# Designs tried in a protein design run: peptides against a protein of PDB entry 5JXT. Part 237

Target 1, 319 residues: chain A of PDB entry 5JXT
Amino acid sequence: SLLPKKEINVYIGMSEMQVKWYQKILEKDIDAVNGAGGKRESKTRLLNIVMQLRKCCNHPYLFEGAEPGPPYTTDEHLIYNAGKMVVLDKLLKRIQKQGSRVLIFSQMSRLLDILEDYCVFRGYKYCRIDGSTAHEDRIAAIDEYNKPGSDKFIFLLTTRAGGLGINLTTADIVILYDSDWNPQADLQAMDRAHRIGQTKQVVVYRFVTDNAIEEKVLERAAQKLRLDQLVIQQGRAQVAAKAAANKDELLSMIQHGAEKVFQTKGAFGTMAEKGSQLDDDDIDAILQAGETRTKELNARYEKLGIDDLQKFTSESAYE

## One batch from the design tools (peptide; made by RFdiffusion4, then SolubleMPNN)

Design b2_p26_8_s2
Fold by OpenDDE base, seed 5:
Structure b2_p26_8_s2 (fold): chain B 319 residues (1-319), chain A 26 residues (1-26)
Amino acid sequence: as target 1 above (319 residues)
Amino acid sequence: MELERQRRKSIEEARKKQEEKRKKEE
C-alpha cells in the first residue's frame, strides 16, 4: 500500500547577501512598501516587488550584478550566499547517504540553472526538465532518471513542467525549493513521486524563507488548500474563488518581516550563527522546528470554516 | 557561449580543487 506522504516546512533564515538585497528591494520602492502610494500604487508595482522579494528568497544571483565576478566562478559562494542552498547542501548529503533519490522543484527556471551549477560543483548526477524542454528531451530525461540502476540522484524540475502527468516514483524525496501560489501545483509536483508504484515513504521538504514574504505566500497557499478541501467535502461548488490578491494583501505580504530585515545586520537565525558551517545537529534542529511550525500552521487552518477561510482567500496573483 | 564556457570551466576547476582538498583531508 502507498504510505501517506510526510510534509515538512523547512524554515530557513536569509544569508547576509539575501538580507542586503532584500533591503535594497524594499528601499527602492520604500513609498510603496510604506503604503504612502495609497490608491495610486498600482497592483502591478506591488506584484513586481513581490516577485523580486521571492527571487531574493530563492537566490540573490537571480539579480543582475549580484554574482561576484568576473571571473565568474562556481565555488562555495554559490551556497553560502543563499540560506536555502546552505540547507539544501546539507540535506542532499544526508538524503544521498540514506540511499534516497530526490526531486527538486522550483517555480523559476533560472533557479534551476543555479541548481545545475551546484549539482556540477558537488558532483551530483542529475536530470532537468523545465517549460522549455523539448518533448523528446523530456522523455529521455524521465527515462534516464527512472531507469533501473540509474546513477541520476537529482531531478531538477520546474513545478509546472513536473506537474504534467509524469511518473517519478523512483524518487522518494521531494524538495519544493519554493512554493506556487496555487497549492494544487505543489501537490501535483509531489504526486510525481507519491503515486502507485512508490515503494518508499515519500518525504516532502518545503523550503520557506523565515521572516520574509515566502512565509505569507505559504500561509495563503495553506489557506487556499484548506478552502479547496472543505468546498469539495461540503459539495459547495459555488464558493466563488475570491479574486487575486488585492493591493492590501500584497502590501501586507511585502511588509511582513520588513522591519526586522531593515534592523538586521548580517544574516538571519541559524544563518547568522553558523552560516555555511551548519552541522547535522543544526539540520536536525531546523527540521524539528519546521515540523512543529508545520503542525501549528495546519492546526490554525483546520479550525477554520469555509466562511472564515473565504475572508482571507484571494485568487492566484498570476491571473 | 563564451560566458557559459567560462562558467563551465570555472565549475570544473572549482570541483577539482574541492576534490584535491578532500583528498588531503583524508
Scores: peptide ipSAE 0.061, ipTM 0.600, DockQ to the pose 0.340
Fold by OpenDDE base, seed 3:
Structure b2_p26_8_s2 (fold): chain B 319 residues (1-319), chain A 26 residues (1-26)
Amino acid sequence: as target 1 above (319 residues)
Amino acid sequence: MELERQRRKSIEEARKKQEEKRKKEE
């Protein structure tokens, strides 16, 4: 029988470089971030800020002029300049030693380009599929990954490309490098490994930048998922969860952790303490803390009714 | 296109340098 998925949110501090770029993004649009734009502030402007902050949470090299150079080199700086890469680098070593195989999902094809460079740098054999991958190349990549005795350790996918019903049950670990606004897209991605033919315990690691907009993206996704479940259970098909956050919700999400980011002169959390020097005990501590926070997050939304879940709780914006 | 190509070449050179350093420390 298929074992239930183990899902763990992995809360990761920003690197020093991420903090600097996160500050720069907020400062560039400080009037909008402070809500001073009033009725003149466009939803589009707020969505653009959200998109830039999410890029920063993924990797600072997604911005023009962020990568050190010329000469542009791929070295350890590709890893230590992004908290998610530091954790990924340690986690992948452990996963490989366990004889597991990994699907890595992202919303951003440009992040997959960085992950390809990382895979080449570490000597990890990989496959890649994104939204631009030709149908024939997609089939070839899937077949190469799934073949008996495949030496491909990692499959890099955009979440959207992974949603296309492909079978990747030859992997047992799923890393969501970032989250979709639609929790169903992430579930569909997980279901590439967690389906008929899987023989191992599927473990899903969801990377979440701590004290940043991604916590609010995750919270919103969890809220929506619970609402969708309750709507199905109660037969209230008409309660379409508002698919898009309003201006006030977007502003609250942008403001989350912003003050602490402005006060920070280095990295956050474990990235400040150890940076790239994370050991196996540090990874275990991060995973254990993540498992606890995941349970707490789920328990928060399990107690809420449909009417409560339709209200955006701004209370968590100032914590 | 050319910037991406230089980036990929520099990755390969950095990897080779690290492997050489590791082999000298062993």
Scores: peptide ipSAE 0.062, ipTM 0.638, DockQ to the pose 0.315
Fold by OpenDDE base, seed 4:
Structure b2_p26_8_s2 (fold): chain B 319 residues (1-319), chain A 26 residues (1-26)
Amino acid sequence: as target 1 above (319 residues)
Amino acid sequence: MELERQRRKSIEEARKKQEEKRKKEE
């Protein structure tokens, strides 16, 4: 019998470098961030700000001139300059010690390039699939990962490439390094490990940058998922109007946590206290806090009706 | 390892410059 998957949102503070770049992104378009652009502010401009903030939440090296060099070196700076990498680095050590295998999903192929450099730096054997991977190379990577006695610990995937119906039940851990605007894309990614043929408890870790735009991405995804469930249950399939995020919703998402980011000197939360020196107890505390906040988030949306949920539904700007 | 990273970064920078040029010509 397939065990129910365990899903945990892992709320992660920004590194000092992420805070600096997040501030810089907001400051560059401060009039748009403050809503001073009025009716003239294009939806496209707000979407661009959202994309830059999401890049910052993933890794500051997604920006030109952020990575130290030339020469470009792979070293501990690749980890400590991104809160998600600090948590990932500790979590992967635990996962490996448990004899588990892991799928890591991102929406950004350029983040997978950073994760490849990280895997090489840590000596993790991996496979990779993204949107540019040829069909034959995809099959070869899947077969190499799934083969009996495979030495491949990590599979790096774009969320969209994971959507292709592939079977990766030889992994029992799923890390969503970022979230899709469409919760169904993330569910489809999880279902690569959580399907018939899985013999272990699947655990899903969803990384969420705390006090940043990614909390609002997660909230909107949770709202949409609950709406989709209620629409199916009530037979109201026509009510699931794919409403793209409006300007006011995008603005509200950009503004979320912005004040605290501007007031912050250095890193956020556990990243401010420990930086790269996270221990196993710090990881346990982050996971426990994440489990609590995940329950609270789910409980908030379980109480909402269709009419309340419809006011907050945005489509992925990437469909 | 370092050479491969430098190569990837150089390719990425070249791609960005081409995309920026294309966006200015549109």
Scores: peptide ipSAE 0.024, ipTM 0.503, DockQ to the pose 0.056; fails the geometry check
Fold by OpenDDE base, seed 2:
Structure b2_p26_8_s2 (fold): chain B 319 residues (1-319), chain A 26 residues (1-26)
Amino acid sequence: as target 1 above (319 residues)
Amino acid sequence: MELERQRRKSIEEARKKQEEKRKKEE
């Protein structure tokens, strides 16, 4: 029988470079961030800020002029300038030593370009599929990854491209480098490895930048998932989960952790203490803390009814 | 590796410059 998947949110501090760029994004639109624009701030402007903050959480080199160069070099700076890359780099070494194979999902094809450079830099053999990948090339990549004795360790996918019914049960580890606004898209990605034909325990690591917009994206996704489950269970099909964040929700999400980010000189959390020099014990501590916080997050939403979940603004769950 | 990275970055910069030019002409 297929074993239940283990899902762990991995909470990762920003690098110093990420903090600087996160501050810069907030400062650029400070009036919107402070709500000083009142009724005049467009939902579109707030959505753009959210998108920039999510890019920052993924990698600062997603911004123009962030990457040092020319000449552009592929070196350790690609890793230490993003908290997620530091954790990924250590985690992949462990995964490889265990004889596991890994799917890495992102919403951002440009992040996959960075991950390709990383894979080449570390000597990891990989496959890639994104939204631009031709159907034939997609089949070829899947077949190359799934073939018996495949030397391909990593499969890089955009979450949407991974959603297209493909079987990747030859992988047992799933890394969600970022989260979709729709939790069903992430579930569909996980189900590429967690399907009939899987013989191993599937483990899903969801990377979440701590004290940043991504925590609120995750909370909203968890809320929506619970609401969807309850609606199905109660047969209340008419309760259309308001899929789109309203303006006030977007503003609250942008403001989350902003004050602490402005006050911070340097990196956050374990990234401040250890930087790129995370050891195996540091990774174990991050994973253990993540497992605890994941259970707490799930338990918070499991206690809520449909009416509570519909009214729930992220602020009311912490009282 | 290095040449490929430089090529990707050069293409990205060229694309951005074109987009900025278009936005200034609109």
Scores: peptide ipSAE 0.036, ipTM 0.601, DockQ to the pose 0.055; fails the geometry check

Design b2_p26_8_s3
Fold by OpenDDE base, seed 5:
Parts: sequence; structure tokens; C-alpha cells
Structure b2_p26_8_s3 (fold): chain B 319 residues (1-319), chain A 26 residues (1-26)
Amino acid sequence: as target 1 above (319 residues)
Amino acid sequence: SELEAQRRKSIEEAARRQKELEELAK
């Protein structure tokens, strides 16, 4: 029988470099961030800010001129300059030791480029598929990963490219390095490992940058997922659960944690305390805290009705 | 590209150095 998947949100502090870049992004558009643009501020501008903040949460090297060099050398700086990479690095070591195999999903193909560099740097054997991968190369990569006795440890995928019905049940760990705005895309990614033919407990780690826009992306995705579930259950097909974030919602998401980011000197949370020197106990603490917060998040939305979920999209813009 | 080749070479050199450091730390 297929075991239920275990999903854990892993809340990760920003590195010092991420904090600096996050501040810089906010400062560049400070009038928009403060809502001073009023009715004149375009939704497009806010969406651009959101996208830059999400890039920052993933890795600062997604920005031009952020990577230290020349010479452009892949070294430990690739890891310690991004909180998610620090946690990923420790987590992958644990996953490998337990004899598991891992799918890593991202929305950003350019982040997969960084993850390829990381895999080479750590000596992890991997496969890759993104939106540009030719059909034949995609089949070859899947077959290479799934073959009996495959030495490929990691599969790197863009979430949407992974959505294309592929079977990856030879992996038992899924890392969502970032989240899709559509929770169904992430579910479809998880379902590459969590399907008929899986023999292990599938564990999904969702990386979430703490005190940043990604918390609000996650909350919105969780709310939407619950709303979609309730709409299906109640037969209310007309509930337009697909409404793109309005301007005020985007502004609220951008403002979330911004004050704390401006006040912060250095890194956040465990990244400030330990930096790249996270031990196994620190990882266990992060995972345990994440499991608790995941349960709390789910419990919050499980109690809400359709009308409450629709209102909460509006009220979270005023807190 | 020359940049990709240089980056790849740099990665391979860094990976080698890291492996050497891990061997020295044993």
C-alpha cells in the first residue's frame, strides 16, 4: 500500500548576503513598498518586486553582479550565501546516508543552474529536466535516473516540467526549493514520487524563507488549496478561487517582514547563530520547528469555511 | 561558451580542492 506522504515546511533564515539584497530590492522601490504610489502604482511594478524578492529568497546569485568574482569560482560561498543552500547541503548529506534518492524542484531554471554547480562541487550525481529540455533528452534523463542500480542521487526539475506525468517513484524524498503560486503545481511535483510503484515513505520538504515574502506565498497557496478542496466538496464550481493577487495583497506580501529586514544587521535566525556551521542537531531543530509550524498552518485553514477563506484573502491585507 | 567552460573548469578545481580539504580533515 502507498504510505501517505509526509509534508514538512522548512523555515529557513536568510543569509547576510540575502538580507543585504532583500534590503536593496525594497529600498530601490521604497515608495511602492510603503504604498506611497497609491492608485498610481501599477500591479506590474508590485509583481516585479515580488519576483525579485522571491529570487533573493532562493539565491542572491540570481542577480547580475552578485556572484563574487572574477575569478568566478564555485566554492563554499555558493552555499553560505543562501540560507536554503546551507540547509539543503546538510539535508542532502543526511538523505544520502539513509540510502534515499531526492527530487529537487524549483520554479526557476536559473536556480537549477546554481544547483548543478552545487552538485558538481559536492560530487553528487544528478539528472536535470527543465522547460527547455528536449523530449528525447527528457526521456533519457528519466530512464537514467530510474534504471535499476542508478548512481544518480539527485533529480533537478523545474516544477512545471516535472508536472508532465513523469514517474520518479525511484526517489522517496522531494524538496520543493521554492513554491508555486498554484499549490496544484507543487502537488503534481510531489506526485512524481508519491504514486503507484513507490515502496518507501515519501517525505516532502518545502523550503520557506522565514520573515520574508515566501511565508505569504505559502499562506496564499495553502488558502487557495483549502478553498479549491472545499469548492470541490461543496460542488460550488463558481467560486473563482483562481483570482490573481490584487494590488493590496501584493503590497501586503511585499511589506511582510520588511521592517525586520531593514532592522537586521547580518543574517536571520539560525543563519545568524550558526551560519554555514549547522550541525545535525540544528537541522533536527529546524525540521521539528517546521513540522510544528506546518501543523499550525494547516490547522488554521482547516477550520475556515469558504466564506472565511474568501474574506481572509482580504483581511490579511490589513494586518 | 568560454564563460561556461571557464566556470566548469573553476567548479572542477573547486570540487578537487574541497575533496583535498576533506581528505586532510580525516
Scores: peptide ipSAE 0.000, ipTM 0.306, DockQ to the pose 0.362
Fold by OpenDDE base, seed 2:
Structure b2_p26_8_s3 (fold): chain B 319 residues (1-319), chain A 26 residues (1-26)
Amino acid sequence: as target 1 above (319 residues)
Amino acid sequence: SELEAQRRKSIEEAARRQKELEELAK
């Protein structure tokens, strides 16, 4: 029988470079961040801020002029300048040592470019599929990855490309490097490894930048997922949960953690304490803390009815 | 749509799995 997935959120602090870039993004649009634009503030402007903050949470090198150079060289700076890369780098070593194989999903093809450079730098053999990959090349990459005795350790995918119904049951670990606004896209990504033919326990690690926009993206996705589950269970017509965040929700999401980010000098959390010098005990502590916070997050939404979940704004989760 | 059917299936599977996990935790 197929074992249930183990899903854990991995809460990761920003590197010093991420904090600096996060501050710059907020400062550039400070009037919008402070809500000073009122009724006149464009939803498009807020969506752009959210997109830039999500880029920062993924990797600062997604911004022009952020990467050190010229000369542009792949080195340890590719890892230590992004909290998610520091955790990924340690986690992948553990996963490989266990004889597991891993799918890494992102919303951003440009992040996959950084992950390719990382894979080459660390000597990890990988496959890649994104939205631009031709159909034939997708088949070839899947077949190469799934081949008996394949030496391909990592499969890099955009979450959108992972939605194509492909079978990747030869992997048992799934890393969601970032989250989709639609929790169904992430579920569809997980279901590439968690299908008939899987023989191992599938573990899903969802990376979440702590004290940043990504916590609110996650909360909103968890709320929607619970609402969708309850609607199905109760046989109610899909109340079309307004798929798009409203303007006030976007503003609240942008403001989340912003004050603390402005006050912070250096890195956040474990990144401030250890930087790139995470040991195995630090990783275990991060995973245990993540498992606890994941249970707490789920328990908040499990107590809510359909009517509460429909009215629930991200602000009421902390009251 | 096929996409909506897939989404519904993934939601139903997720809800089933959650229930199975809750039953295993009792």
Scores: peptide ipSAE 0.000, ipTM 0.277, DockQ to the pose 0.011
Fold by OpenDDE base, seed 3:
Structure b2_p26_8_s3 (fold): chain B 319 residues (1-319), chain A 26 residues (1-26)
Amino acid sequence: as target 1 above (319 residues)
Amino acid sequence: SELEAQRRKSIEEAARRQKELEELAK
């Protein structure tokens, strides 16, 4: 029988380099961040800021001139300069020791390039599929990953490139390195491993940068998912939740945690305390805290009706 | 971008090194 999937949001602090780049992104557009542009500020400018902040949450090397060099070398700096990579590096060692296999999803093909460099650096055998992967190469990668006795530990995928119908039940761990704006895209990613033919407990780790825009991306996705569920249950097809965030929602998302980011010297949370020296107990603490916050997040939206879920509460950065 | 070209080159070089190491281990 297929066991229910376990979903855990893993809340991860920014590295020192991520904090510096996050500050730089906010400072570059400080008038827009402060709402000083008023009605004249374009939604496009705010969407661009959101996109840059999400890149920063994933890895600072997604920016031109962020990677140390020349010479450009893959080394431990690839890991310690991104909080998600530090946690990923420890988590993958545990997953491998448990005899599990892992799917890693991202929205960003350029992040998969960093993850390829990381896999090679750590000696992890992997497969890759993104939006540019040819159909034949996708089939070959899936078959290579799923073959009996496959030595491929990791499958790197863009969340949307995985396409409807791919079976990856030979993996039991799913890492969502980032989140889609559409929670259904992430569910479809999880369903690569969580389907008929799975013999293990599927565990989904959703990486979320703490005190950053990604918390608001996650909240909005959770709200939308609950709304979609209630609409289906009530037969109210008309509640097409406004698929795109409005200008005020985008501004609120950009402002979330910005003040604390500006005040921060160094890294955030466990990344400030231990950085790349996280031990197994630190990982267990992060996972336990994440499981608690995941339950709290779900419980917040489970209590809300359709009318409440349609109201985006702009919890200001000042609450 | 020049950065994307450098990363692609790094990945290709790393993948070549990995294959060379796998061939030497056989």
Scores: peptide ipSAE 0.044, ipTM 0.519, DockQ to the pose 0.242
Fold by OpenDDE base, seed 4:
Structure b2_p26_8_s3 (fold): chain B 319 residues (1-319), chain A 26 residues (1-26)
Amino acid sequence: as target 1 above (319 residues)
Amino acid sequence: SELEAQRRKSIEEAARRQKELEELAK
């Protein structure tokens, strides 16, 4: 029988470079961040801020002029300048040593470009598919990854490209490098490894930048997923969860952790303490803390009814 | 951007080298 998947949110601090860029993004639009625009502030402007903050949480090199150079060379700076890369680099070594194979999902094809550079730099053999990959090339990449005795350790996918009904049960580890606004897209990505034909325990690591916009993206996705489950169970198909965040919700999400980010000199959390010098004990501590916070997050939403979940705004989470 | 062009070029060069190595191993 297929074992239940284990899902762990991995809460990761920003690097010093990410903090600096996160501050710069907030400062550029400080009037919008402070809500000073009132009724005149456009939803589009807030969505743009959210998008830039999510890029920063993934990797600062997603911004023009962020990467050190010229010359632009792949080196250890590609890793230590992003908290998620530091954790990924240690986690992949552990995964490989265990004889596991890994799917890495992102919303951002440009992040997959950085992950390709990383794979080449570390000597990891990989496959890639994204939204631009031709259908024939997708089939070829899947077949190359799934073949008996495949030397491909990593599969890099955009979450949407991975959602297309493909079978990747030859992998047992799933890393969601970022989260979709729609939790169903992430579930569909996990279901590429967690499917009939899987012989191992599937483990899903969801990377979440701590004290940043991504924590609120995760909370909103968890709320929506619980609401969708309850609507299905109660047969109340008419409760179309207003899928799109309103302006006030977007503003609250942007403001989350912003004060602490402005006050921070250097990196956050384990990135401040050890930076790129994370050891196996640090990774175990991050995973254990993540497992605890994941249980707490799930327990918060499991107790809520449909009416509570519909009223649940980001503000009511702190009452 | 110039950076995106350099990354694409680096990936294309790495993929070319990998194919050349796979052809030499046959």
Scores: peptide ipSAE 0.021, ipTM 0.383, DockQ to the pose 0.142

